# Ledger of designs, part 85: peptides against a protein of PDB entry 1IK9

Target 1, 211 residues: chain A of PDB entry 1IK9
Amino acid sequence: MERKISRIHLVSEPSITHFLQVSWEKTLESGFVITLTDGHSAWTGTVSESEISQEADDMAMEKGKYVGELRKALLSGAGPADVYTFNFSKESCYFFFEKNLKDVSFRLGSFNLEKVENPAEVIRELICYCLDTIAENQAKNEHLQKENERLLRDWNDVQGRFEKCVSAKEALETDLYKRFILVLNEKKTKIRSLHNKLLNAAQEREKDIKQ
Target 2, 207 residues: chain A of PDB entry 1IK9 as posed
Amino acid sequence: MERKISRIHLVSEPSITHFLQVSWEKTLESGFVITLTDGHSAWTGTVSESEISQEADDMAMEKGKYVGELRKALLSADVYTFNFSKESAYFFFEKNLKDVSFRLGSFNLEKVENPAEVIRELIAYALDTIAENQAKNEHLQKENERLLRDWNDVQGRFEKAVSAKEALETDLYKRFILVLNEKKTKIRSLHNKLLNAAQEREKDIKQ
Target 3, 195 residues: chain B of PDB entry 1IK9 as posed
Amino acid sequence: MERKISRIHLVSEPSITHFLQVSWEKTLESGFVITLTDGHSAWTGTVSESEISQEADDMAMEKGKYVGELRKALLSVYTFNFSKESAYFFFEKNLKDVSFRLGSFNLEKVENPAEVIRELIAYALDTIAENQAKNEHLQKENERLLRDWNDVQGRFEKAVSAKEALETDLYKRFILVLNEKKTKIRSLHNKLLNA

## One batch from the design tools (peptide; aimed at target 1 I181 K188, target 1 (a further copy) L176 E186)

Design b2_p30_2_s4 (made by RFdiffusion4, then SolubleMPNN; from b2_p30_2, 19 letters changed; failed a check: the pose's geometry)
Amino acid sequence: ELDKEEEELKEEEKKFEEELNALQEREKDL

Design b2_p30_3 (made by RFdiffusion4; failed a check: the pose's geometry)
Pose (drawn by RFdiffusion4):
Structure b2_p30_3 (pose): chain A 207 residues (1-76, 81-211), chain B 195 residues (1-76, 83-201), chain P 30 residues (1-30)
Amino acid sequence: as target 2 above (207 residues)
Amino acid sequence: as target 3 above (195 residues)
Amino acid sequence: ATEEKLKELTDDAALDAAMAADQPFIDKYL
């Protein structure tokens, strides 16, 4: 059981703002209840599933394509106009294409006996919605703060692991260099003794 | 300017639900407007900064403590009474075994209730719209942070596993380079023995 | 790569070049 409350402007009353409340079950295609209110009175109408299928045929439109038009127009490149007569309670709306517009929907609404009850329920629904949302935004705010911390935590754990690796690497190399360089000292020493021995032989061959 | 719309029940009509709308600028302390509506009629009242502090005196409460009680009672066990004939509005606080008048307002019937009701409904729809948009922004940030976390966690796994492969990998190379030195030393020694 | 770095830190290239240059002298007399 879903609903959408939208504000709309009627051509015959561009001064005041009206409100349109559409409610259905699962899909618009199965039928819907539409209510119009100016904050004082309310007019209501119903559209059955069969009435929707028939209207789509009379408009030469694929049924789902027709319901799509209803969704864009009633549930808030597509320009739509709305008209209402308080004298007749007739409500219709047209889609305005280039130089060509057409009747998209028509409803004979009935003035409601208990406007206040309807308006109170509508406001109540809106306040409940505002409430459910805040609870959700709060739940997400906390999840947000948790993740901001869980990142900072592991980020630090990362920097530490890297810094520990660098300290260990230089530490190992330092030891290596000492040992390797000690050997080099031996090589240089041996190499030079050899040369010396070669120059000594050379001297015996020459004298 | 901020506002709060609360659903309440009046003692003299537990059947019907009323709506209490309280609006202000910065803090209730500087005055506020309160509107009561049943969806048909509406009653309004203005409470100045001067009247509020005046009330804080008659009670001998710090203007702060007094405003605090109003916030809990008016912005949402608190009881509410309203006489459509006198337009007098008052509310009380109910504790264990006692109750007491907490405050009152002389409201006045509004000339164009439909205008007030329309503005109230419009505000609610805007609020719903804003809140739904924030729910999206925070929903995506929750996603970005979830991804960013997995990234770094992966970097940490890779980094720690590297630090643990380092001693073993570097020591092999050191053996290799070291064994070269020794060979040279042996060959030199052997040459010296030749001579 | 690590072997090359360790050889650069111990300056092995000059000692290996001098040992290669002294080799013909040593072969001749020894």

Design b2_p30_3_s1 (made by RFdiffusion4, then SolubleMPNN; from b2_p30_3, 17 letters changed; failed a check: the pose's geometry)
Amino acid sequence: EKEKELNELIEEEPLEKEMKEDEPFIEKYL

Design b2_p30_3_s2 (made by RFdiffusion4, then SolubleMPNN; from b2_p30_3, 16 letters changed; failed a check: the pose's geometry)
Amino acid sequence: EIKKKLEEDINSSELDKKLEEDQPFIDKYL

Design b2_p30_3_s3 (made by RFdiffusion4, then SolubleMPNN; from b2_p30_3, 17 letters changed; failed a check: the pose's geometry)
Amino acid sequence: DLEKKFKKDIDWEPLEEEMKKDEPFIEKYL

Design b2_p30_3_s4 (made by RFdiffusion4, then SolubleMPNN; from b2_p30_3, 15 letters changed; failed a check: the pose's geometry)
Amino acid sequence: DKVEEMKKAIDEGPLDAEIAADEPFIQKYL

Design b2_p30_4_s1 (made by RFdiffusion4, then SolubleMPNN; failed a check: the pose's geometry; its pose is not in this set)
Amino acid sequence: LKEEKEEEEKLEKEFKEKEEAAKKELDIEK

Design b2_p30_4_s2 (made by RFdiffusion4, then SolubleMPNN; failed a check: the pose's geometry; its pose is not in this set)
Amino acid sequence: MEEIEKEEKEEEEEFKKLEEAAQRELDIEK

Design b2_p30_4_s3 (made by RFdiffusion4, then SolubleMPNN; failed a check: the pose's geometry; its pose is not in this set)
Amino acid sequence: MEEVEEEEKKLEKEFEEEEKAAQEELKKEQ

Design b2_p30_4_s4 (made by RFdiffusion4, then SolubleMPNN; failed a check: the pose's geometry; its pose is not in this set)
Amino acid sequence: MEEVEKEEKELEKEFEEEEKAAQEELEKEK

Design b2_p30_5_s1 (made by RFdiffusion4, then SolubleMPNN; its pose is not in this set)
Fold by OpenDDE base, seed 4:
Structure b2_p30_5_s1 (fold): chain B 211 residues (1-211), chain C 211 residues (1-211), chain A 30 residues (1-30)
Amino acid sequence: as target 1 above (211 residues)
Amino acid sequence: as target 1 above (211 residues)
Amino acid sequence: KEKEEKEKKKKEEIEKLEKEFEELEEEFKK
């Protein structure tokens, strides 16, 4: 089961924060349980897939688009203020919400809720879920932080090895060329010396033939 | 102000989860506000630094050690079950907790609480704090996740460049040595050829002198 | 005799040059 808790403001009670809990299995389209609380009372309703389909049809909205709007209204928490207006009658237990566009406001959904007999249990369970979520998110955060620190060390190590490899390549090229030039120059000098000795020997032989 | 909310079980009401909120400024030693709730009622007390000091003295415990035990008892949440026992009288509003060691149980602290007139406000604020903490932790987790993905890409990029640099260094060394050996062998062959020509010229001159 | 000694000296000079060349190749491989 998936769950989202959001703060909402009711048009009838704008001075007190209400909490809207939505719980569903796999997809919001398959139906959901909605719970409203003010920290003293709680109201719960179940919305079936058939009711979602009927409400989409009544709105002349495609089901996927309608479910997309439900998800934005009910799960987004701090959506931009003013786009969704929430209404609840504690007397009728009728909950409805409207989408407010610049030139048009329309009802997005309406649910009959039932007053919970033991609101403290619902509130305790809601707080438990929040504390569990905090603990899970803290553990994920600590894990990600440790992984981040590891990845940063590993990056620095490879970067340092890479820079050393680049420098070592340049040094190797320079050293090999220097050594090559040195040996090549020695061999060129030896070739020149031998060539001069051959020229002298040929000149001496030409002198000896001329007597 | 720092805050921690924990689930506790009262000895008198083990069937219902209670929530223990502790709020403090900078250090727990400077005093704290303790709030207990069952999701219907709430009780709050303020513990001063002087009361903490007096309670440490009454226990014949060093203040730093005592505050360390308070931190474990009141802030650790799911400490190992059974180490700390919490007691509360709803009639006297007296809250006390004990540390249970294998061979010794002793009172660790005791606080007079006051019943909150509007528990719904305290409960709403507590839920708000939980939701804010969830949102903050979610944002931190999303940031760390994106940073880890970036660091992993950066590591892969440098690793690939490093491997190419190593291969290029080895290839350079091999190529330079091959070229050097080739040129050196050409010069060796030329030196040998010139030396043979000098030997032949000397032998011909020696024949001409004998003739 | 003198011809053989000149040929021997030249052969020794070539062998010395070949050895110096091999030593330089080994020094370059180190």
Scores: peptide ipSAE 0.015, ipTM 0.797, DockQ to the pose 0.063
OpenDDE base, seeds 1, 2, 3, 5: peptide ipSAE 0.019, 0.018, 0.017, 0.019; ipTM 0.798, 0.798, 0.798, 0.798; seeds 1, 2, 3, 5 fail the geometry check

Design b2_p30_5_s2 (made by RFdiffusion4, then SolubleMPNN; its pose is not in this set)
Fold by OpenDDE base, seed 5:
Parts: sequence; C-alpha cells; structure tokens
Structure b2_p30_5_s2 (fold): chain B 211 residues (1-211), chain C 211 residues (1-211), chain A 30 residues (1-30)
Amino acid sequence: as target 1 above (211 residues)
Amino acid sequence: as target 1 above (211 residues)
Amino acid sequence: MEEEERKEKEEEEIKKLEEEFEKKEKEFKK
C-alpha cells in the first residue's frame, strides 16, 4: 500500500490548512482511500476502480488521462499554480475538486466522505506515518552519504594510481633511453676502435710494400 | 531554531501514542519549548536555561552531563531499551520523566505544561513541519543520488584511463626493447665483421712474412 | 631482391632510430 499526504486549502476555509491523505494499492486506478483532516476532525472515503471509471466516462475523458489528472490533483497537493481547487462541505461530507485552466474550469472529481468518530487516532497514525517517513529518508540519506564518501575515496585512490602510472611511464621511457644510449655508445666506441685498427694495419701494409 | 518530534508512551496512557515536540535555539542548554499532543489535545511549556541549571544542581549532576541526558530523553524518544519513562497528568499538567537503570530509577526532569486552547493549530503546524522535513529530506536524497551517479561516472572514467595507461606503459616498454635489440644486433654484427677483417689482415700479413 | 629491399628498409629504420637516439642524447646533454 502506498500513501501520500499533502497540504490543501479548501475554498470554504482558506485560512486553515487541511491535510489530504491518499492511500492506494500499486496504482490510483485500482481505487484509493481519501482522508481529510484539519487537525481536529477527520473525514474518510473510499473510491473504487468502478467509480474512477465512471467519472472518466462521465467526463468523456480517456481513463489513463483522467487517472493522470487525479494523481496530479490528489498526490501533488495544490501546486503553486493553483491549477486545482478543493471544496469540502463538513455538513454534507461532500468533497470535490476542480481543474482551473485559463479559459475553463471544470469539476475533475467528487467524493462522499464520512466523518471519523475518533479523529485523534487518524491524526496520530498520520503523524506516525510522517515520522516513519522521516526516519526512512534519514536512513537513505545516511546510506547515500556513506556511499558518496566511499566513491570519493575510491576515485582519489584511482586518480593517485593513475598519476603514479603516468609518472612511472615517463620515468621508464627516460631510463630505457639512458641505458640504451650508454650501451650504444660503448658499441660505437668499439666500432671506431676496430676501424682505426684496420686503417693502421692497411697503412702498415702499404709501408711494408713501399723498400 | 531547531525542532525534534518523537513518539512517546505515557505511563498513564500506554495504549495511546503521544508525540513530544521539543524546540530550542542552537542547544538544549539555552532552554527549550516542550509540546505534548495525543492528536486531540496539546500541552506546551517553556523550560528556561535557569530551570535546567537548577535541575542539574538539585540532582548534584554536572550540567553538561545533565543536558546530555535531557537530549537523550527528549530528542531520541523512548529508545528501544525503555531507559526513559514518561509521565503526564492531564489534570495537573505536570510532565516528568525518569531514567531507569538496572538498580536505580530516578527522576531526570519535570515540567509544568499548559493546555493549548486551539490544539488543532498546534497539530496542523506539527504536521506541516513533518511534511516540510519530508520534502527537505527528499531533496537531499535526490541531490546525494545525483552526486553518487556523478562520482561513479568519474570513477569509471579514471579507471579506464588508468587501465589504458598501464597498457600503454607495457606496450612502450616492449616496443623500446625491441627497437633497442635491433640496433644492438646491427652494431654487434658490424663489430664481428670488423673483427673478421682484422683477423684476415693479420693472417695475410703472416703469409706475406712467411713468404 | 625482396630480401635486399627488406634489409635496406630495416637498415633505414635502424638509421632513423639511431638518429632519434642521437637527437635525444643531444637533448639530454643540454
């Protein structure tokens, strides 16, 4: 079961923040429980999948689109754009909400609620859910923070190894060239020495032929 | 101003979850506001720095240690170990709590509360604070998640560069050695050729002398 | 002919490598 609590303002009581709780199984389309509270009284109603389908049909709206609008209205609360207006009569227990567009306002949905006999229990449960959600979110935050710290350490470690590898590559290249030059110069010196010996031997032979 | 809401159970009403809200400026030592609610009624009291100091003195406890115990009792709620027991009289508006140790229970603190005339306002504000805290924690979670994803990408990028650097180092070493061997072998061949020419010249000279 | 051309190319590559090494040796002595 999923739950969302949002703040709403009723047209009839704009000075008093109300809380709208919606509870559902997997999707709103399958039906939901709606609870309204002002912190003193509570009202609850159940909306079935059949009622949702009927309201979509009555509006001549595609069901998926209608459920999408219900989700925006009921789960987002009154967004800053006042696109949704909420109405409730405490006397009739009739809850309805409208979508306000530039050129058109229309009723999106309507529900009959029932006054809860023990609102304190509903309010306590609502507060408990909020506190549980806070605790869960804190645990997620702590976990993510620890992962961030781990990932940052791991990044620094690999970065340090990479820099060492670059330096080691440059050092290796330099060392290999130095060693090669030393050996090559030794061989060049030996070649020069042997050439000089050959030249001397040829000059001695030419001197021996010239007597 | 900081705030903490916790669930507590009162000795007098163990079946009804109560909520204890504590509000303070920077530290509990500077004083705090305590609010108790059962979701129908609310009671509030203010505890001054002077009262905290007096209670610490009356207990013959070091102030920092006493404030540390207050923090554990009032901000943690009833931890799973039932180390703290909460008592409240709705009639006298007297709130007190005890620390339960293996061999000793003692009163840690006591406060006079006042019944709130409009508990619905306090309850609504409390729910608003919970919802705001949820929203803030969700925003933190989303931020941390995005950072985790960034750090993971950055780690993968550096790891890939490191692996390429290792491979490039090994390839460089192999290439340099191969090139060096080729040049050295050429020079060795030239040295051998020159030695053979010297030996032949010496043998020809020895033949010319025997001749 | 192909073996002589291969040897000549190898000798040219070796000569180029020797020149590169001499250049690097000169740069290292600076």
Scores: peptide ipSAE 0.020, ipTM 0.795, DockQ to the pose 0.665
OpenDDE base, seeds 1, 2, 3, 4: peptide ipSAE 0.014, 0.017, 0.018, 0.022; ipTM 0.794, 0.796, 0.793, 0.792; seeds 1, 2, 3, 4 fail the geometry check

Design b2_p30_5_s3 (made by RFdiffusion4, then SolubleMPNN; its pose is not in this set)
Fold by OpenDDE base, seed 2:
Structure b2_p30_5_s3 (fold): chain B 211 residues (1-211), chain C 211 residues (1-211), chain A 30 residues (1-30)
Amino acid sequence: as target 1 above (211 residues)
Amino acid sequence: as target 1 above (211 residues)
Amino acid sequence: SSIKKEEEKKKKEIEKLEKEFEELEKKFEE
């Protein structure tokens, strides 16, 4: 079961924060349980897949688009843009919500809720879920933080090895060229010496022929 | 102001989860506000720095050690080891808690609480704080996840550059040695050719002298 | 005249070898 809790403001009680809990299996399209609370009273209702389909048809909206609007309205909470307006009558237990666009407001959905006999149990369970979610998210944060620190250490190690490899490549190139020049110069000197000996031998032979 | 909410079980109501909220400024040693709720009623009390100091003295415990025990009892919730036992009388509004060790139980602290007139406001504010904490922790988790993905990409980039640098170093060494051997062999061949020319010139001169 | 020609030929061979060496040095400096 998936679950989301959001803050909403009711048109009838704009000074009192209400909490909207939605619970569903796999997808919101398959139906959901909605719970409203003001921290003292609670109201709950079950919305079926058939009701969701019928509401989409009545609105002449494609079902996937309608479920997308339900998800934004019921799971995001009232974002700062007042795009969704929530209405609830404690007398009739009738809950409805509207989408407000620039030049158009329209009813997106409506539900009959039932007053919960023991609201304290619903509120305790809601707080328990919030505390469990906090603990799980904290454990994930601590894990991700440790993993970030590990990855940063590993990056610094490889970066340092890379810089050493670059420097070692340049040093090797320089050393190999120095060794090459030394040996080459030795061979050049030997060639020059042999050429001079050949020239001297030729000159001596020319002197010996001239007697 | 710092704040922690925990689940506790009262000895008087072991089947009903209670919530313990503690709020303080900078350090628990400077005093704190404690709030208890069952999701219907709420009770609050203020504990001063002087009361904390007096309770530590009465226990013959060093203040820092006592505050450390308060932090474990009041901020960790009842861990699975039942090390801390919580007691509350709704009639007297007297809250006290004990630390249980293998062969010793002792009272760690006690507070007089006052029943809150509007518990719904306390409960709504508590739920709001939980939802805000969830949202903040989710944003931190998403940030840490993106940073992990960045660090992993950066690590893979440097690792790939390092491997290329190692291969390039080995290739350069091999290429430089091949070039060196080629030039060296050319010069060795020239030295041999010049030596043979010198030997031939000497042999011809020896023939010309015999002639 | 023949010996002078052979000396000039050897001088040219040395100059050619020196140029080949300079070209090889340049190819190692590139």
Scores: peptide ipSAE 0.019, ipTM 0.792, DockQ to the pose 0.070
OpenDDE base, seeds 1, 3, 4, 5: peptide ipSAE 0.018, 0.016, 0.014, 0.016; ipTM 0.793, 0.796, 0.792, 0.792; seeds 3, 4 fail the geometry check

Design b2_p30_5_s4 (made by RFdiffusion4, then SolubleMPNN; its pose is not in this set)
Fold by OpenDDE base, seed 5:
Structure b2_p30_5_s4 (fold): chain B 211 residues (1-211), chain C 211 residues (1-211), chain A 30 residues (1-30)
Amino acid sequence: as target 1 above (211 residues)
Amino acid sequence: as target 1 above (211 residues)
Amino acid sequence: SKLEELEKKKKEEIEKLEKEFEEKEKEFEK
């Protein structure tokens, strides 16, 4: 079961924050349970898949689009844009919400709620869910932080190895060239020595020809 | 101002979860505000730095150690170890808590609370704080996740560059050796050719002498 | 990135060393 709690403001009670809880299985399309509370009283209602389908039909809206609008209204709470207006009568237990567009406001949905006999139990459970969610999110944060610290260490290690590899390549190249030059110079010296011996032998032969 | 909400169980009401809110500035040592609620009623009390000091003295405990125990009791809630037992009288508004050790249980602290006239306001504010904390923790999680994904990309990039550097080092070494061998072989061939010329010149001279 | 700049500098240094080697090979063929 999925659950979302949001803050809402009622047109009838703009000075007191209300809390809207929505609970559903997999998708809002399959139906949901709505709970409203002011921290003293609570009201609950169940919306069936058939009611969602009927409201979509009555609105002449495609069901997936309608569910998408319900999701925005009910799960985001009062988004910063006052796009959704919430109304509730404590007397009739009638809850409805409107989508406000620049040129058109329309009712997006309505629910008959029932007053909860023991609102304290609903409120306690709601607070428990909030505290559990905080604990789970904190554990995820700690895990992600430890993983980030690991990745940073691993990055620094590879970076350091890369820099060492680059330096070792230069050092190797320089050493190989130095060794090559040494051997080359030995061979050049030997060639020069052999040429000088050939020149001397030729000069001696020219002297021997000249008795 | 710092704040912590925890679940507690009262000895007097073990079947109903209570919520313990503690609010403080910088440290619990400077004093704190305690709020208790069952989701219907709320009770609040202020504990001064002088009261904390007096309780530490009465317990013959070093103040820093005492504050450390208060922090464990009041901010961790019912830790899994039932180390702390909470007691509250709704009639007297007297709250006290005990530390349970294997061989000794002792009162760690006690507070006179006052019943809040408008508990709904305290409960609404408490729920608001929970929802704000959830939103902040979610934003931190999303940030850490994005940073983690960045670090993973950066690690893969450096790792790939490192592997290329290693391969390039080996290729360079192999190429330098091949070039060196070629030049060395040319010089060896030249040396052999010069030696053969010297041998021929010596043989011709020996023929000229025998002649 | 600093790494790309380092790789670029390194490539330029390698190309320079290769060129110096080719010049020394040519001096060695005289």
Scores: peptide ipSAE 0.014, ipTM 0.795, DockQ to the pose 0.039
OpenDDE base, seeds 1, 2, 3, 4: peptide ipSAE 0.019, 0.017, 0.019, 0.027; ipTM 0.798, 0.799, 0.792, 0.796; seeds 1, 2, 3, 4 fail the geometry check

Design b2_p30_6 (made by RFdiffusion4; failed a check: the pose's geometry)
Pose (drawn by RFdiffusion4):
Structure b2_p30_6 (pose): chain A 207 residues (1-76, 81-211), chain B 195 residues (1-76, 83-201), chain P 30 residues (1-30)
Amino acid sequence: as target 2 above (207 residues)
Amino acid sequence: as target 3 above (195 residues)
Amino acid sequence: FFEEEEAFNEELDEELEALDEKLAELDEEE
C-alpha cells in the first residue's frame, strides 16, 4: 500500500496551491485512489484496473506505456497541465506536446463529507514519513562515523607496517655492508701482494 | 527559522488528533509562534522573548531550565488541554502520583485556516524531499568509505606480508654476493701460492 | 653497491688476466 502526495497548480487557480494524493497497491495499473485538497475541502475519485485498460485502448496506447504517462503526470520534456472545476468536481489533465496537446486523463471526483479527517490523515502520513526518514539518516550518520574511524584506524596500521619495513630493510643492509666490505679489504690486500710478487719476478728477469 | 510539527491529543477530544506547530528563530528563548490545528480550523499565538523570561521569573527558574521544559513539552508524559470557546491552551507534566500545570497560551482563531494548513502541508513535503536527498548523499558516502576501507586494508595485507618476506629474500642475495667475494679470495690466495 | 662489487670483480679479473699473460712472457724469456 503506497502513496504519493504532490503539490500541483490548476489553470483556473494559479494563485493558490493544491495537493494531490494518489494511493495504490503494488502498481498503478491495478487501480488507484486520487484525492485533491485545497486545505479546506477534498475531492476523491477511484480508477479501477479495467477502467485503466479501457482508457489506454481509447487513447490508442500500449497499456504499460499509458500507465507510464500516468506515473510521470500524477506521481510527480514531459509537460503536463491540470484543470479542476469546483462546480462540477471534474478533474482532467493534458500532456502538452509541440503545438499539439491532448487529454491524458479525466476523473469525476466527489466532494468529501469529512475534509478534516482526510486532511488530518494526509498530514499524519507526511509526519510519519518525515520521522521514518530521520531515523534512517541517523542510522546512516552513525555508520558514516564508524567507517570514518575504521579507515583512520587501518590507515595508521598501514603506515606503521610500511615504516617497520623500511627500518628493517636498512637494518639488514647495514649488517650486509659491513661483512661485504671486510672481505673487500682482504681482496685488496691479496691483490696487492700478488702484484708485488709479479714485480719481484719481473725484476729477476731483468737483472 | 526552524519549526516542529507534533501530533497531539487533547484531553477533551481523545478521539480526534490535532497538530501542534511551533516555529522560532535560533532558540525558543527569543520567542516563538505556536499554532494548533484540527485540519479545519487553526489557532495561533505569539510568545515574545519578553514573555518567556517573564514566565522564567514567576516560576523562579533559570530562563534556561524553563525553556528546556518547553522544548520537551512542545517540540516532542505531557498532557494537553484546549477549549475551542476560550481558545485557552494549556499543558501539564505528569509524574508518578502528581501532575502540574506547566504552561498556557491564549491562542486566537486564525481567519484563513486553509492557508495555514496548506503551508503546513507544503513544509512537510519539502522536508520529505530534502530528507530523501540527504539519505542519498549519505548513502553514497557510506559506499565510498566502504570501498576506500577495503583498498587500504588490502594495502595493509600486502605491506605486512612484504615485511615478512624481506629477511628471507634479502639474505639469499647477500649469500650470493658474499659467495662471489669468497671465490675471489680463494683464487687470489691460490695464485699467491702459485708464486 | 652490488653493481660496484661486480665491476670491481671484473676489473680484478682483467688485471689478473694481464698479469698472467705477463708472467707467461717472462717464462718464455726465461

Design b2_p30_6_s1 (made by RFdiffusion4, then SolubleMPNN; from b2_p30_6, 15 letters changed; failed a check: the pose's geometry)
Amino acid sequence: MFEEIEKENEELDKELEELENAEQERKKDE

Design b2_p30_6_s2 (made by RFdiffusion4, then SolubleMPNN; from b2_p30_6, 14 letters changed; failed a check: the pose's geometry)
Amino acid sequence: FFEEEKKENEKLDEELQKLENAEKEREKEE

Design b2_p30_6_s3 (made by RFdiffusion4, then SolubleMPNN; from b2_p30_6, 16 letters changed; failed a check: the pose's geometry)
Amino acid sequence: MFEEIEKENEELDEELKKLENREQEREKKL

Design b2_p30_6_s4 (made by RFdiffusion4, then SolubleMPNN; from b2_p30_6, 15 letters changed; failed a check: the pose's geometry)
Amino acid sequence: FEEEEKKENEELDKELNELENRAKEREKEE

Design b2_p30_7 (made by RFdiffusion4)
Pose (drawn by RFdiffusion4):
Structure b2_p30_7 (pose): chain A 207 residues (1-76, 81-211), chain B 195 residues (1-76, 83-201), chain P 30 residues (1-30)
Amino acid sequence: as target 2 above (207 residues)
Amino acid sequence: as target 3 above (195 residues)
Amino acid sequence: ALEEEIAEDEEEYAAWDEELEEAEEKIDEL
């Protein structure tokens, strides 16, 4: 059981703001209850599933395509106009295309005997919604804060692992250099002794 | 300017639900407006900064401690009474085995209740809209952080596994380069022996 | 740095080998 409460402007009353409450079960296609309120009175009407299928036929529209139009118009490039007569309780709305507009929906609403009860329930639903949302935003705020920390934690763990690697790398190389360079000392010493021996022979061949 | 709308029950009508709307600027301490509505009529009252502190004196409570009790009682066990004839509104606090009058307000019946009710409903719808948008923004950040975390965690796994491959990998190379030096040393030595 | 030292050593070794070759050639001639 779902519902949407939207504010709307009626052409015959651009001054005051009205509210439209649409409620259904699962889908609009299966039917819906519509209620109009000015904060004092309330008018209600029902649209059955069969009535929706018929209206879609009378409008030469694919049924799902028609329900889609109802969703954009009633559940809040697509321009829609709304009219209501308190004298007749007739409620209709049109889709305004280029130079051509057409009747998209019409409802004969009935004035409600207990407007206050309807208005109180509506406000109550809104307050419950505001409440459910806050609880959710708080749950997400905490999850947000947990992740901000869990990242900072592992980020530090990362920097440490990298810094530990660099310290170990330079440490290993330092030892290597020492050993390698000791050998080089030997090579240079041997190399030079050899040269010396070659110059010695050379001297004996010349004298 | 902030506001809180609470659903309450009056002692003289536990059947019907009323709505209490409290509005203020910065803190209740500087005064506030309270409105009571049953969805048909509405009663309003203004409580000045001067009256509030005055009440803090009659009680002998720090203006802070007193405002604190109002926040708990009015912004949502607290009991509420209202007489439509007198427009007098008062509420009490109920502890174990005792209760006491906590405060009262002389409200006045509003001339155009529909206007008040319409504005209240409009506020709720805007609030629902803002809250749903924030739920989206925080939902995405929760996603970004989830991804960012996996990234770094991956970097950590790769980094630690590198540090552990380093000693073994570098030592092999060192053996290789070192064995070259030795070979040279031997060949030199052998040459020296030649002569 | 170590790779440079290795490259310098390789070049120095090649220069020493050349000098030893030249000395051998000279002694043969002589």

Design b2_p30_7_s1 (made by RFdiffusion4, then SolubleMPNN; from b2_p30_7, 19 letters changed; failed a check: too like the target's own chain)
Amino acid sequence: SIEEEEKKEEEEWKKFEEELNAAQKREKDL

